# Peptides against a protein of PDB entry 5VJI, part 3

Target 1, 62 residues: chain A of PDB entry 5VJI
Amino acid sequence: NTLVVLHKSGLLEITLKTKELIRQNQATQAELDQLKEQTQMFIEATKSRAPQAWAKLQASLT

## One batch from the design tools (peptide; made by RFdiffusion4, then SolubleMPNN)

Design b1_p8_5_s4 (from b1_p8_5, 5 letters changed)
Fold by OpenDDE base, seed 4:
Structure b1_p8_5_s4 (fold): chain B 62 residues (1-62), chain A 8 residues (1-8)
Amino acid sequence: as target 1 above (62 residues)
Amino acid sequence: SDFLKKFS
């Protein structure tokens, strides 16, 4: 079957590695997006000087 | 089906 052919050709290993790299990339991207959001909240807190903006940032860091 | 299981 297709799985046997992929295994014997070595393409299965490459395919599974690619799948794992995509998963890792997605996880890293999620962390990066979180950092971007936290950075934006920090910028807004410094601009507004409003205590609620700092509270919002603090809540995001917990 | 075995092939698809490797991608699940």
Scores: peptide ipSAE 0.054, ipTM 0.691, DockQ to the pose 0.067
Fold by OpenDDE base, seed 5:
Structure b1_p8_5_s4 (fold): chain B 62 residues (1-62), chain A 8 residues (1-8)
Amino acid sequence: as target 1 above (62 residues)
Amino acid sequence: SDFLKKFS
């Protein structure tokens, strides 16, 4: 069948590896986005010196 | 290629 052909040709492995790389990339991107947000909150907290900004940062780190 | 080795 088609699956057997894809497996023997190596295309199935490439497809599965590509899927896994996409998944890993998405996970890494999510962590990066979180770090960016936390960094921005830290910057804003230092600039404003407002307790609300520090509270917001603290909440993001829990 | 090290990248290609991940597919074989």
Scores: peptide ipSAE 0.043, ipTM 0.656, DockQ to the pose 0.054
Fold by OpenDDE base, seed 1:
Structure b1_p8_5_s4 (fold): chain B 62 residues (1-62), chain A 8 residues (1-8)
Amino acid sequence: as target 1 above (62 residues)
Amino acid sequence: SDFLKKFS
């Protein structure tokens, strides 16, 4: 069947590895997006010097 | 196989 052919050709291994790399990439991207948001809150906190902005940043880090 | 191992 098709699965046997994919396995013997090596394409199944490549497919599974690709799927895992995509998953890892998505997880890393999510962490990067969170860091970008936290960085923006840090920038806003430094600009405003308002304690509320620092409190918002601190809340995001917990 | 070596290609896949490089990324694991």
Scores: peptide ipSAE 0.044, ipTM 0.682, DockQ to the pose 0.043
Fold by OpenDDE base, seed 3:
Structure b1_p8_5_s4 (fold): chain B 62 residues (1-62), chain A 8 residues (1-8)
Amino acid sequence: as target 1 above (62 residues)
Amino acid sequence: SDFLKKFS
């Protein structure tokens, strides 16, 4: 069947590895996006000098 | 069916 053909050709391993790499990339991208957001909150806190901006940043770090 | 299950 198709699965057997993919396995014997080596394409199954490549496909599964690609799937895992995509998953890892998505997870890393999510962490990066979170860091970018936290960085932006930090920048805004330093600019505004408003206590609520620092509170917002602190809440994001939990 | 087994092929599709591998992508789950």
Scores: peptide ipSAE 0.051, ipTM 0.684, DockQ to the pose 0.066

Design b1_p8_6_s1 (from b1_p8_6, 4 letters changed)
Fold by OpenDDE base, seed 2:
Structure b1_p8_6_s1 (fold): chain B 62 residues (1-62), chain A 8 residues (1-8)
Amino acid sequence: as target 1 above (62 residues)
Amino acid sequence: MEEALKAA
């Protein structure tokens, strides 16, 4: 069947590895997005000098 | 995707 052909050709391994790389990329992207958000909160905290802005940043880091 | 390949 198709699965046997894919396995023997090595395409199954490539497909599964690609799937894993996509998953890892998505996880890394999520961490990057979180860091960007935290950076923005830090910028806002430094600009506003408002305790509330620092509290938001603090909450995001925990 | 993996399950789809197995079914094919």
Scores: peptide ipSAE 0.026, ipTM 0.591, DockQ to the pose 0.133
Fold by OpenDDE base, seed 4:
Structure b1_p8_6_s1 (fold): chain B 62 residues (1-62), chain A 8 residues (1-8)
Amino acid sequence: as target 1 above (62 residues)
Amino acid sequence: MEEALKAA
């Protein structure tokens, strides 16, 4: 069947590895997005000098 | 994805 052919050709391994890489990429992207948001909060905190902005940043880091 | 391949 098709699965046997894919396995013997090595394409199944590539497919499964690709799936795992996509998963890892998504996780890394989520972390990156979080860091970007924290960076933005940091920038805003430095601009405003408002305690509330720093509190917001602190809350995001915990 | 693997399950989809098995079903094909």
Scores: peptide ipSAE 0.026, ipTM 0.593, DockQ to the pose 0.135
Fold by OpenDDE base, seed 3:
Structure b1_p8_6_s1 (fold): chain B 62 residues (1-62), chain A 8 residues (1-8)
Amino acid sequence: as target 1 above (62 residues)
Amino acid sequence: MEEALKAA
């Protein structure tokens, strides 16, 4: 059957590995995006004398 | 995905 052919050809392993890499990439990208946002909040907090900017940053770090 | 391939 199709599964046997895919397994013997190695395509099944490649497909499953690709799926896992996509999942990991998505998770890493989400963390990177969060860090970028936190960095921006930090920059805004340093430019501002408003305590609200620091509170916003603090909330994002928890 | 693996289970879907087994069903095919």
Scores: peptide ipSAE 0.027, ipTM 0.593, DockQ to the pose 0.117
Fold by OpenDDE base, seed 1:
Structure b1_p8_6_s1 (fold): chain B 62 residues (1-62), chain A 8 residues (1-8)
Amino acid sequence: as target 1 above (62 residues)
Amino acid sequence: MEEALKAA
């Protein structure tokens, strides 16, 4: 069957590795997006005298 | 994806 052919050719391993790399990339991107958001909140907090901006940043870090 | 390959 197709699975046997893919396994013997090595394409199955490549496919599974590619899937894992995509998953890892997505996880890293999510962490990056979170850091970007926290950075933006930090910038806004530094520009504001409102304690709410700092509270929002604090909440994002917990 | 692996399950889809098994079904093919």
Scores: peptide ipSAE 0.026, ipTM 0.595, DockQ to the pose 0.131

Design b1_p8_6_s2 (from b1_p8_6, 5 letters changed)
Fold by OpenDDE base, seed 3:
Structure b1_p8_6_s2 (fold): chain B 62 residues (1-62), chain A 8 residues (1-8)
Amino acid sequence: as target 1 above (62 residues)
Amino acid sequence: MEEALKLA
């Protein structure tokens, strides 16, 4: 059947690996986006000296 | 996996 052909050709393995790499990339990108946001909050907290900005940053880190 | 191989 088609699945057996895909498996024997190696295309199934490539497809599954590609799917996993996409998933991992998406997870890593989400972590990077979170870190960028936290970095921005840190910059704003240092600039404004407002207690609320520090509270917002602290809330994001928990 | 094995069941999918049987159905395809």
Scores: peptide ipSAE 0.033, ipTM 0.596, DockQ to the pose 0.088
Fold by OpenDDE base, seed 4:
Structure b1_p8_6_s2 (fold): chain B 62 residues (1-62), chain A 8 residues (1-8)
Amino acid sequence: as target 1 above (62 residues)
Amino acid sequence: MEEALKLA
């Protein structure tokens, strides 16, 4: 049985760990992307001094 | 076996 061989060789554990790391990486990347967007909104708010830009930033932080 | 891989 291939699954038994993979388990005994340790490759199954590596595969499962890799899958979990990919999941964690995706979650971290999503947080990073959100932070980048919030940073951009902050930059725009400081440049424009428009109340609407600050409102957009505030909405993103809540 | 294939179903076990899908659930993992």
Scores: peptide ipSAE 0.026, ipTM 0.606, DockQ to the pose 0.141
Fold by OpenDDE base, seed 5:
Structure b1_p8_6_s2 (fold): chain B 62 residues (1-62), chain A 8 residues (1-8)
Amino acid sequence: as target 1 above (62 residues)
Amino acid sequence: MEEALKLA
């Protein structure tokens, strides 16, 4: 039974944990990228004083 | 994990 061998060797647990860590990393990276974009829009809104820049920021926060 | 072992 290959699955039993993988389990006893610890490789199955490592593989599954690695997959989960990759998934979590991807989710965290997506949140980070979104925050960076929102931060940039905020900077542009404060610099330009243009209502359109604030509208873009507002749209990104909803 | 344990359920997968039962099926193998």
Scores: peptide ipSAE 0.034, ipTM 0.610, DockQ to the pose 0.077
Fold by OpenDDE base, seed 1:
Structure b1_p8_6_s2 (fold): chain B 62 residues (1-62), chain A 8 residues (1-8)
Amino acid sequence: as target 1 above (62 residues)
Amino acid sequence: MEEALKLA
């Protein structure tokens, strides 16, 4: 059984840890993408001076 | 990845 061999060799633990790190990386990347979008909305709000742009930014932060 | 381990 391949799974038994992986477990005994320690490779299963490494594989599971790698899976968790990938998951955490994906979550962090999603947060970074959200922050990037919020930053863009902030830039647009400062340029346009439109109340609607500020309202959109505020809504994204809640 | 987990599914691949189940198939092995």
Scores: peptide ipSAE 0.028, ipTM 0.634, DockQ to the pose 0.139

Design b1_p8_6_s3 (from b1_p8_6, 6 letters changed)
Fold by OpenDDE base, seed 4:
Structure b1_p8_6_s3 (fold): chain B 62 residues (1-62), chain A 8 residues (1-8)
Amino acid sequence: as target 1 above (62 residues)
Amino acid sequence: MQAALELA
């Protein structure tokens, strides 16, 4: 049984932990990307002083 | 993990 061997060697636990870390990394990356976009909208809002730019930013924050 | 072991 390969799974038994993997478990006894600790490789199964490492694999499962790696999978979880990948999942967490993906979630964190998504949040980071969102923050980057919000930052860009904020910059645009401050530069343009246009109400529409602020509205877009507000929409992204809610 | 135990469930996976049983399936193997």
Scores: peptide ipSAE 0.037, ipTM 0.490, DockQ to the pose 0.088
Fold by OpenDDE base, seed 1:
Structure b1_p8_6_s3 (fold): chain B 62 residues (1-62), chain A 8 residues (1-8)
Amino acid sequence: as target 1 above (62 residues)
Amino acid sequence: MQAALELA
């Protein structure tokens, strides 16, 4: 049984942990990208004083 | 990488 061999060799655990790390990395990267975008919108809103820029920022924060 | 695997 291949699964038994993988488990005994420790490869199954490594594989599962690797998958979880990839998932966490992707989630963290998405949060970082969102924060960067919100930061950019904030900068634009402060510079332009345009109501539309503030509306975009507000929408992104909800 | 090993440390990260152990923490996961």
Scores: peptide ipSAE 0.021, ipTM 0.556, DockQ to the pose 0.053
Fold by OpenDDE base, seed 5:
Structure b1_p8_6_s3 (fold): chain B 62 residues (1-62), chain A 8 residues (1-8)
Amino acid sequence: as target 1 above (62 residues)
Amino acid sequence: MQAALELA
């Protein structure tokens, strides 16, 4: 009975969509964090001119 | 998600 009411009211659909949006947001945030880290490695590589810094950056990109 | 909605 409750499930039918939730479905007819649209609340179930909203809840499921919200759950999916949260999941997508988390995935996007993880990609953003990775990009920030790679950007930092790039900055360090350009500043230090150390081969090891470039190696770290290359490893993070694969 | 679509499958879950169809089963509800």
Scores: peptide ipSAE 0.057, ipTM 0.545, DockQ to the pose 0.069
Fold by OpenDDE base, seed 2:
Structure b1_p8_6_s3 (fold): chain B 62 residues (1-62), chain A 8 residues (1-8)
Amino acid sequence: as target 1 above (62 residues)
Amino acid sequence: MQAALELA
């Protein structure tokens, strides 16, 4: 059947690994986006000197 | 993308 052919050709393993790499990439990208947002909040907090800006940053870090 | 396929 098709599954046997995919396995024997190595395409099944490549497909599964690719799927996992995509998942890992998405997770890493989400963390990167979060860090960028936190960095922006930090910049705003340092510029404004407003307690509210620091509170937002602190909330994002928890 | 190509580099990722080489790791599979």
Scores: peptide ipSAE 0.023, ipTM 0.577, DockQ to the pose 0.060

Design b1_p8_6_s4 (from b1_p8_6, 5 letters changed)
Fold by OpenDDE base, seed 5:
Structure b1_p8_6_s4 (fold): chain B 62 residues (1-62), chain A 8 residues (1-8)
Amino acid sequence: as target 1 above (62 residues)
Amino acid sequence: VEEALKLA
């Protein structure tokens, strides 16, 4: 049984852990991307001095 | 294997 061999060798645990780490990495990357976008909107708001740019930033923080 | 991977 392939699954039994995979389990007993420890490879199954490594595979499952790897999948979880990839998922966690993707979640962290999404948070990072959101922060980058918010940072860019903040920069634009400070440069433009336009209330619309601040409104965009405010909307992103909801 | 596929079913086991769904648990991660």
Scores: peptide ipSAE 0.050, ipTM 0.723, DockQ to the pose 0.114
Fold by OpenDDE base, seed 3:
Structure b1_p8_6_s4 (fold): chain B 62 residues (1-62), chain A 8 residues (1-8)
Amino acid sequence: as target 1 above (62 residues)
Amino acid sequence: VEEALKLA
């Protein structure tokens, strides 16, 4: 059985751990992207001084 | 193998 061979060799554990690390990396990247977007909305709000831009930022933080 | 990979 190929699965048994992979398990006994340690390659299965490495593969599963790698997949989990990729998943965690993707989740962290999504959080980072959200923060970048919120930061951009803040910058735009300060530049425009328009109440609409501040409302947009406020909505994103809830 | 594919079934095992789905657990990660």
Scores: peptide ipSAE 0.049, ipTM 0.720, DockQ to the pose 0.124
Fold by OpenDDE base, seed 4:
Formats: C-alpha cells, sequence, structure tokens
Structure b1_p8_6_s4 (fold): chain B 62 residues (1-62), chain A 8 residues (1-8)
C-alpha cells in the first residue's frame, strides 16, 4: 500500500506539513495584498486631497 | 491511491 509506505518513510508527514504551509502562505499573502491596497488608497488620498478619497480609505479600515 | 490522496 503506497499510503503505508509514505507514512512509514515520513514523506506523508512532510506532504501534509507542506500543504499546511501553503495554506498559511496563501492566507498571509491575502493579508499582505489587503495592506498593499490600503496603502495605495492612502497614497491616493494624500495626492488628491479629496474628501472622497479619504472616505474611501476610512471605509476600508472599518 | 487517488482516493487516499483526496482524504489527505
Amino acid sequence: as target 1 above (62 residues)
Amino acid sequence: VEEALKLA
């Protein structure tokens, strides 16, 4: 049985850990992308000085 | 094997 061999060799544990690390990496990347978007909204707000741009930024932080 | 991979 291939599954038994993978388990006994330790490769199953490595595979499952790798899957979990990929999942965590994806979650962290999503948070990073959100921060990047918020940073961009902040930059736009500072550039335009338009109340609407600041309101957009404020809404993103709630 | 494929079914085992689906469970992992």
Scores: peptide ipSAE 0.034, ipTM 0.677, DockQ to the pose 0.169
Fold by OpenDDE base, seed 2:
Structure b1_p8_6_s4 (fold): chain B 62 residues (1-62), chain A 8 residues (1-8)
Amino acid sequence: as target 1 above (62 residues)
Amino acid sequence: VEEALKLA
């Protein structure tokens, strides 16, 4: 049984841990991307001085 | 193999 061999060799544990690390990395990347977007909206708000740009930033922070 | 792939 291949599953038994993978379990006994420790490769199953490594595979499952790797999958979890990938998931965590993806979650962290999503948070980072959100922060980058919010930072860009802040930069645009400061440049334009338009109320609409500040409203857009404020909406993103809720 | 199929069962192992389902767990991963």
Scores: peptide ipSAE 0.043, ipTM 0.709, DockQ to the pose 0.229

Design b1_p8_7_s1 (from b1_p8_7, 6 letters changed)
Fold by OpenDDE base, seed 2:
Parts: sequence; C-alpha cells; structure tokens
Structure b1_p8_7_s1 (fold): chain B 62 residues (1-62), chain A 8 residues (1-8)
Amino acid sequence: as target 1 above (62 residues)
Amino acid sequence: SEELEKLS
C-alpha cells in the first residue's frame, strides 16, 4: 500500500521529521512573539513612567 | 484514511 511504499522509499521518515520541525518552529515562534510583547511592554513602561505599566510588565514575566 | 492516521 501507499504507506509501505513511503516507508521503503524513506519519504515517510522525511515527512514525519518535517512535521516535527514545523512543530518546533511554531513553538519557537511563540516564544519569540512572547519576547516581542514583553519588549513592547518594557518600552511602554519606560515611556509612561506609570507604576501600572511596570506592574503589567512584571505580571508578564511569570 | 487509516494509513494517513499514522502521521498524526
């Protein structure tokens, strides 16, 4: 069947590895997005000089 | 398909 052919050709392994790499990329991207958001909150805290902005930043660093 | 389920 198709699965057997994919396995014997090595394409199944490549497919599964590709899927895993996509998953890892998505996880890393999520971490990067979080860092970007935290950086923005830091910038806003420095601009506003309001304690509420610093509290918001601190809460995001959990 | 049942074969495709193994990729999940």
Scores: peptide ipSAE 0.059, ipTM 0.683, DockQ to the pose 0.068
Fold by OpenDDE base, seed 4:
Structure b1_p8_7_s1 (fold): chain B 62 residues (1-62), chain A 8 residues (1-8)
Amino acid sequence: as target 1 above (62 residues)
Amino acid sequence: SEELEKLS
């Protein structure tokens, strides 16, 4: 069957590795997006000088 | 496909 052919050709290993790399990329992207959001909250806190904005930033840093 | 399910 197709799975046996992929396994014997070595393409199954490449396919599974690619899937894992995509998963890792998605996880890293999520962390990056969180950092971007935290950076934006920091910028807004510095601009507004409002204690509420600083509290919002502090709450995001868990 | 049952074969594709094994990749998950």
Scores: peptide ipSAE 0.057, ipTM 0.678, DockQ to the pose 0.069
Fold by OpenDDE base, seed 3:
Structure b1_p8_7_s1 (fold): chain B 62 residues (1-62), chain A 8 residues (1-8)
Amino acid sequence: as target 1 above (62 residues)
Amino acid sequence: SEELEKLS
């Protein structure tokens, strides 16, 4: 069947590895996006000097 | 199918 052919050809392994790499990329991207958001909150806190902005940053780090 | 399920 098709699965057997894919397995024997090595394409199944490549496909599954690709899927895993996509998953890892998505996870890393999510962490990066979180860091970017936290960085922005830090920048805003330094600009505004408002306690609310620092509180918001503190909450994001939890 | 069983074959397709193996990809998950």
Scores: peptide ipSAE 0.056, ipTM 0.672, DockQ to the pose 0.067
Fold by OpenDDE base, seed 1:
Structure b1_p8_7_s1 (fold): chain B 62 residues (1-62), chain A 8 residues (1-8)
Amino acid sequence: as target 1 above (62 residues)
Amino acid sequence: SEELEKLS
């Protein structure tokens, strides 16, 4: 069957590795997006000098 | 279909 052909050709291993790399990339992207948001909150906190802005940043760091 | 399911 098709799966046997993929396995014997080595394409199954490549496919599974590609899937794992995509998953890891998605996880890393999510962490990066969170860091970008936290960075923006830090910038806003420094601009406003309002304690509530710092509280918002602190809450995001949990 | 069953073959593709094993890739998940």
Scores: peptide ipSAE 0.057, ipTM 0.676, DockQ to the pose 0.070

Design b1_p8_8_s2 (from b1_p8_8, 3 letters changed)
Fold by OpenDDE base, seed 4:
Structure b1_p8_8_s2 (fold): chain B 62 residues (1-62), chain A 8 residues (1-8)
Amino acid sequence: as target 1 above (62 residues)
Amino acid sequence: SLLEKLAQ
């Protein structure tokens, strides 16, 4: 049985751990992307000094 | 099965 061999060798655990790490990495990357976007909105708000730009930033901070 | 574990 292939599954038994993978389990006994420890490769199954490594595979499942790798999968979980990829999932966690994707979640962290999504948070990072959101922060990058919020940072960009902040930069644009400071440059434009338009109330609309600040409103966009505030709306994103939920 | 292995496939089921990987699908989670």
Scores: peptide ipSAE 0.049, ipTM 0.687, DockQ to the pose 0.067
Fold by OpenDDE base, seed 5:
Structure b1_p8_8_s2 (fold): chain B 62 residues (1-62), chain A 8 residues (1-8)
Amino acid sequence: as target 1 above (62 residues)
Amino acid sequence: SLLEKLAQ
């Protein structure tokens, strides 16, 4: 059947690996975006010297 | 099964 052909040809393995890599990439990108946002809030907190900015950063770390 | 893996 088609599934057997895809498996034996290696295409199924490539497809599954590609899907997993996309998923991992998305997860890593989300973590990176979060870190970028936290970094920006930290920079703003240090520049503004306003307690509100520090509160905003603190909230993001919870 | 392989089908279950594809569905994930």
Scores: peptide ipSAE 0.054, ipTM 0.703, DockQ to the pose 0.067
Fold by OpenDDE base, seed 1:
Structure b1_p8_8_s2 (fold): chain B 62 residues (1-62), chain A 8 residues (1-8)
Amino acid sequence: as target 1 above (62 residues)
Amino acid sequence: SLLEKLAQ
């Protein structure tokens, strides 16, 4: 049985850990992308001095 | 089961 061989060799554990690390990496990347977008909105708000730009930033932080 | 873990 292939599953038994994978389990006994330790490869199954490595595979499952790899899947979890990929999931965590994707979640961290999403958080990073959100922070980058919020940072850009902050920069634009400071440059434009427009209330609308600050309102947009505030909405993104909720 | 191990199969259930792989499916997730």
Scores: peptide ipSAE 0.053, ipTM 0.699, DockQ to the pose 0.068
Fold by OpenDDE base, seed 3:
Structure b1_p8_8_s2 (fold): chain B 62 residues (1-62), chain A 8 residues (1-8)
Amino acid sequence: as target 1 above (62 residues)
Amino acid sequence: SLLEKLAQ
């Protein structure tokens, strides 16, 4: 059957590995996006010197 | 797509 052919050809392994790489990429991208946002909040806090901006940054780190 | 299904 199709599954047996996919397994024996190596395509099943490639398919499953691709799935895992997509998942890992998505997770890493989410972490990167969070860091980018935190960096932006830090920059804004340093520019404004406003307590509210620092509070916003603090909230994002907790 | 196939990739979308695998991404779940």
Scores: peptide ipSAE 0.048, ipTM 0.684, DockQ to the pose 0.052

Design b1_p8_8_s3 (from b1_p8_8, 3 letters changed)
Fold by OpenDDE base, seed 3:
Structure b1_p8_8_s3 (fold): chain B 62 residues (1-62), chain A 8 residues (1-8)
Amino acid sequence: as target 1 above (62 residues)
Amino acid sequence: DLLEKLAQ
Protein backbone atom coordinates (compact mmCIF):
# COMPACT_ATOMS: atom_id res chain seq x y z
CA ASN B 1 0.00 0.00 0.00
CA THR B 2 1.58 3.24 -1.23
CA LEU B 3 -0.21 5.36 1.36
CA VAL B 4 1.14 3.22 4.19
CA VAL B 5 4.67 3.47 2.80
CA LEU B 6 4.37 7.26 2.47
CA HIS B 7 3.03 7.53 6.00
CA LYS B 8 5.74 5.35 7.52
CA SER B 9 8.51 7.17 5.65
CA GLY B 10 7.25 10.57 6.83
CA LEU B 11 6.77 11.78 3.26
CA LEU B 12 2.99 12.02 3.64
CA GLU B 13 3.38 14.33 6.63
CA ILE B 14 5.88 16.48 4.71
CA THR B 15 3.52 16.62 1.73
CA LEU B 16 0.53 17.66 3.81
CA LYS B 17 2.60 20.19 5.75
CA THR B 18 3.86 21.62 2.46
CA LYS B 19 0.29 21.99 1.22
CA GLU B 20 -0.64 23.81 4.43
CA LEU B 21 2.37 26.12 4.14
CA ILE B 22 1.41 26.93 0.54
CA ARG B 23 -2.12 27.77 1.71
CA GLN B 24 -0.78 29.99 4.48
CA ASN B 25 1.60 31.67 2.05
CA GLN B 26 -1.29 32.39 -0.31
CA ALA B 27 -3.34 33.91 2.51
CA THR B 28 -0.41 36.07 3.64
CA GLN B 29 0.23 37.14 0.05
CA ALA B 30 -3.41 38.22 -0.31
CA GLU B 31 -3.13 40.33 2.85
CA LEU B 32 0.11 41.82 1.57
CA ASP B 33 -1.47 42.66 -1.78
CA GLN B 34 -4.36 44.37 0.00
CA LEU B 35 -1.92 46.40 2.07
CA LYS B 36 0.01 47.37 -1.06
CA GLU B 37 -3.20 48.56 -2.68
CA GLN B 38 -4.15 50.58 0.40
CA THR B 39 -0.66 52.07 0.45
CA GLN B 40 -1.02 53.08 -3.19
CA MET B 41 -4.39 54.72 -2.47
CA PHE B 42 -2.75 56.61 0.38
CA ILE B 43 0.06 57.80 -1.89
CA GLU B 44 -2.46 58.92 -4.52
CA ALA B 45 -4.53 60.72 -1.89
CA THR B 46 -1.47 62.64 -0.69
CA LYS B 47 -0.47 63.55 -4.26
CA SER B 48 -3.87 64.61 -5.55
CA ARG B 49 -5.05 66.31 -2.36
CA ALA B 50 -8.53 65.58 -3.72
CA PRO B 51 -11.31 64.73 -1.24
CA GLN B 52 -12.50 61.88 -3.45
CA ALA B 53 -9.11 60.16 -3.22
CA TRP B 54 -9.27 60.30 0.58
CA ALA B 55 -12.84 59.01 0.46
CA LYS B 56 -11.68 56.08 -1.67
CA LEU B 57 -8.93 55.30 0.80
CA GLN B 58 -11.36 55.51 3.72
CA ALA B 59 -13.75 53.12 1.99
CA SER B 60 -10.93 50.61 1.46
CA LEU B 61 -10.12 50.57 5.17
CA THR B 62 -13.64 49.66 6.26
CA ASP A 1 -0.45 14.55 15.37
CA LEU A 2 0.01 16.84 12.37
CA LEU A 3 -1.88 14.38 10.15
CA GLU A 4 -4.89 14.38 12.47
CA LYS A 5 -4.90 18.18 12.61
CA LEU A 6 -4.69 18.48 8.83
CA ALA A 7 -7.39 15.84 8.29
CA GLN A 8 -9.94 18.02 10.07
Scores: peptide ipSAE 0.068, ipTM 0.745, DockQ to the pose 0.055
Fold by OpenDDE base, seed 5:
Structure b1_p8_8_s3 (fold): chain B 62 residues (1-62), chain A 8 residues (1-8)
Amino acid sequence: as target 1 above (62 residues)
Amino acid sequence: DLLEKLAQ
């Protein structure tokens, strides 16, 4: 069957590894995006010196 | 198991 052929050729392993790497990349990207947002909120908090901006940052960290 | 890995 096709599964046996893919396994013996090594293509199944490559496919599975690629799928896993994509999943890991997506997770890492989500964490990075969150960090970018938190960084922006931190910058805004430091610029404004407004309690509201610090409250927004704090809410994002909880 | 390869089938288990595919299901993940």
Scores: peptide ipSAE 0.074, ipTM 0.732, DockQ to the pose 0.063
Fold by OpenDDE base, seed 1:
Structure b1_p8_8_s3 (fold): chain B 62 residues (1-62), chain A 8 residues (1-8)
Amino acid sequence: as target 1 above (62 residues)
Amino acid sequence: DLLEKLAQ
């Protein structure tokens, strides 16, 4: 069957590794997006000088 | 083995 052929050719291992790399990439992208948001909140806190903006930033770092 | 690592 197709699964046996994929296993014997080494393509199954490559497929499974690719799946894992996609998962890791998604996790890293989520961390990057969070950092971008935190950076934006920091910029806004410095611009507004409002205690509420700093409180919002602090909450995001929890 | 890569397959063993991915099975965890």
Scores: peptide ipSAE 0.068, ipTM 0.742, DockQ to the pose 0.049
Fold by OpenDDE base, seed 4:
Structure b1_p8_8_s3 (fold): chain B 62 residues (1-62), chain A 8 residues (1-8)
Amino acid sequence: as target 1 above (62 residues)
Amino acid sequence: DLLEKLAQ
């Protein structure tokens, strides 16, 4: 059957590895998005000079 | 093995 052929050819392993790489990429992307948000809060804090903006940044760095 | 690692 098709599954046996995929397994014996190594394509099943490649498929499963691809799924894992997609998962890892999604996790890394989430960390990157968080860093981008924190960077934006830092920029806004420096522009506004408002204590509230610094408090928001500090709260995000937990 | 990759398959064993992915099964965990």
Scores: peptide ipSAE 0.065, ipTM 0.737, DockQ to the pose 0.048

Design b1_p8_8_s4 (from b1_p8_8, 3 letters changed)
Fold by OpenDDE base, seed 1:
Structure b1_p8_8_s4 (fold): chain B 62 residues (1-62), chain A 8 residues (1-8)
Amino acid sequence: as target 1 above (62 residues)
Amino acid sequence: SLLEKLAK
């Protein structure tokens, strides 16, 4: 049985852990991308001094 | 099964 071999060798545990790490990495990357976008909106708001730019930033911080 | 574990 392939599953038994994978389990006994420890490869199954490594595979499942790798999958979980990939999922966590994807979640962290999404948070990082969101922060980068919010930072850019903040920079643009400070440059333009336009109320619309600040409103856009505020909407993104919900 | 292996497929069930990989699907989670």
Scores: peptide ipSAE 0.044, ipTM 0.685, DockQ to the pose 0.065
Fold by OpenDDE base, seed 5:
Structure b1_p8_8_s4 (fold): chain B 62 residues (1-62), chain A 8 residues (1-8)
Amino acid sequence: as target 1 above (62 residues)
Amino acid sequence: SLLEKLAK
């Protein structure tokens, strides 16, 4: 059947691997975006010297 | 493997 042909040709494995790589990339990107945001809040906290900025950073780390 | 994960 078609599934057997796709499996034997390697296309099924490539498709599944591609889907998994996309998922992993999305997860890594989300972590990176979070780190970027936290870094920006840290920079702003150090520049402003305002307690509100530090509170905002603290909230992001919870 | 990825195929094993799909089967679950």
Scores: peptide ipSAE 0.042, ipTM 0.708, DockQ to the pose 0.055
Fold by OpenDDE base, seed 4:
Structure b1_p8_8_s4 (fold): chain B 62 residues (1-62), chain A 8 residues (1-8)
Amino acid sequence: as target 1 above (62 residues)
Amino acid sequence: SLLEKLAK
């Protein structure tokens, strides 16, 4: 059957590895996006010098 | 099945 052919050819392993890499990439991207947001909040806090902005940043650092 | 493997 098709699964047997894919397995024997090595394509199944490549497909599953690719899927896992995509998942890992998505997780890393999410962490990167969070860091970007925290960086932006830090920049805004330094610019505004308002205690509310610093409080917002601190709340995000959990 | 192949579909089950891909669904994980």
Scores: peptide ipSAE 0.044, ipTM 0.687, DockQ to the pose 0.066; fails the geometry check
Fold by OpenDDE base, seed 3:
Structure b1_p8_8_s4 (fold): chain B 62 residues (1-62), chain A 8 residues (1-8)
Amino acid sequence: as target 1 above (62 residues)
Amino acid sequence: SLLEKLAK
């Protein structure tokens, strides 16, 4: 059957690995986006020097 | 994106 052919050809392994890499990439991207946002909040806090901006940053880190 | 820049 098709599944057996895919397995024996190696395409199944490639497909599964590709799916896993996509998942890992998405997870890493989410973490990176969070870090980017935290960095932006830090920049804004340093610019404004407003307590509210620092509080916002602190909240994001906890 | 940053990742795209880092990959270059």
Scores: peptide ipSAE 0.022, ipTM 0.548, DockQ to the pose 0.020

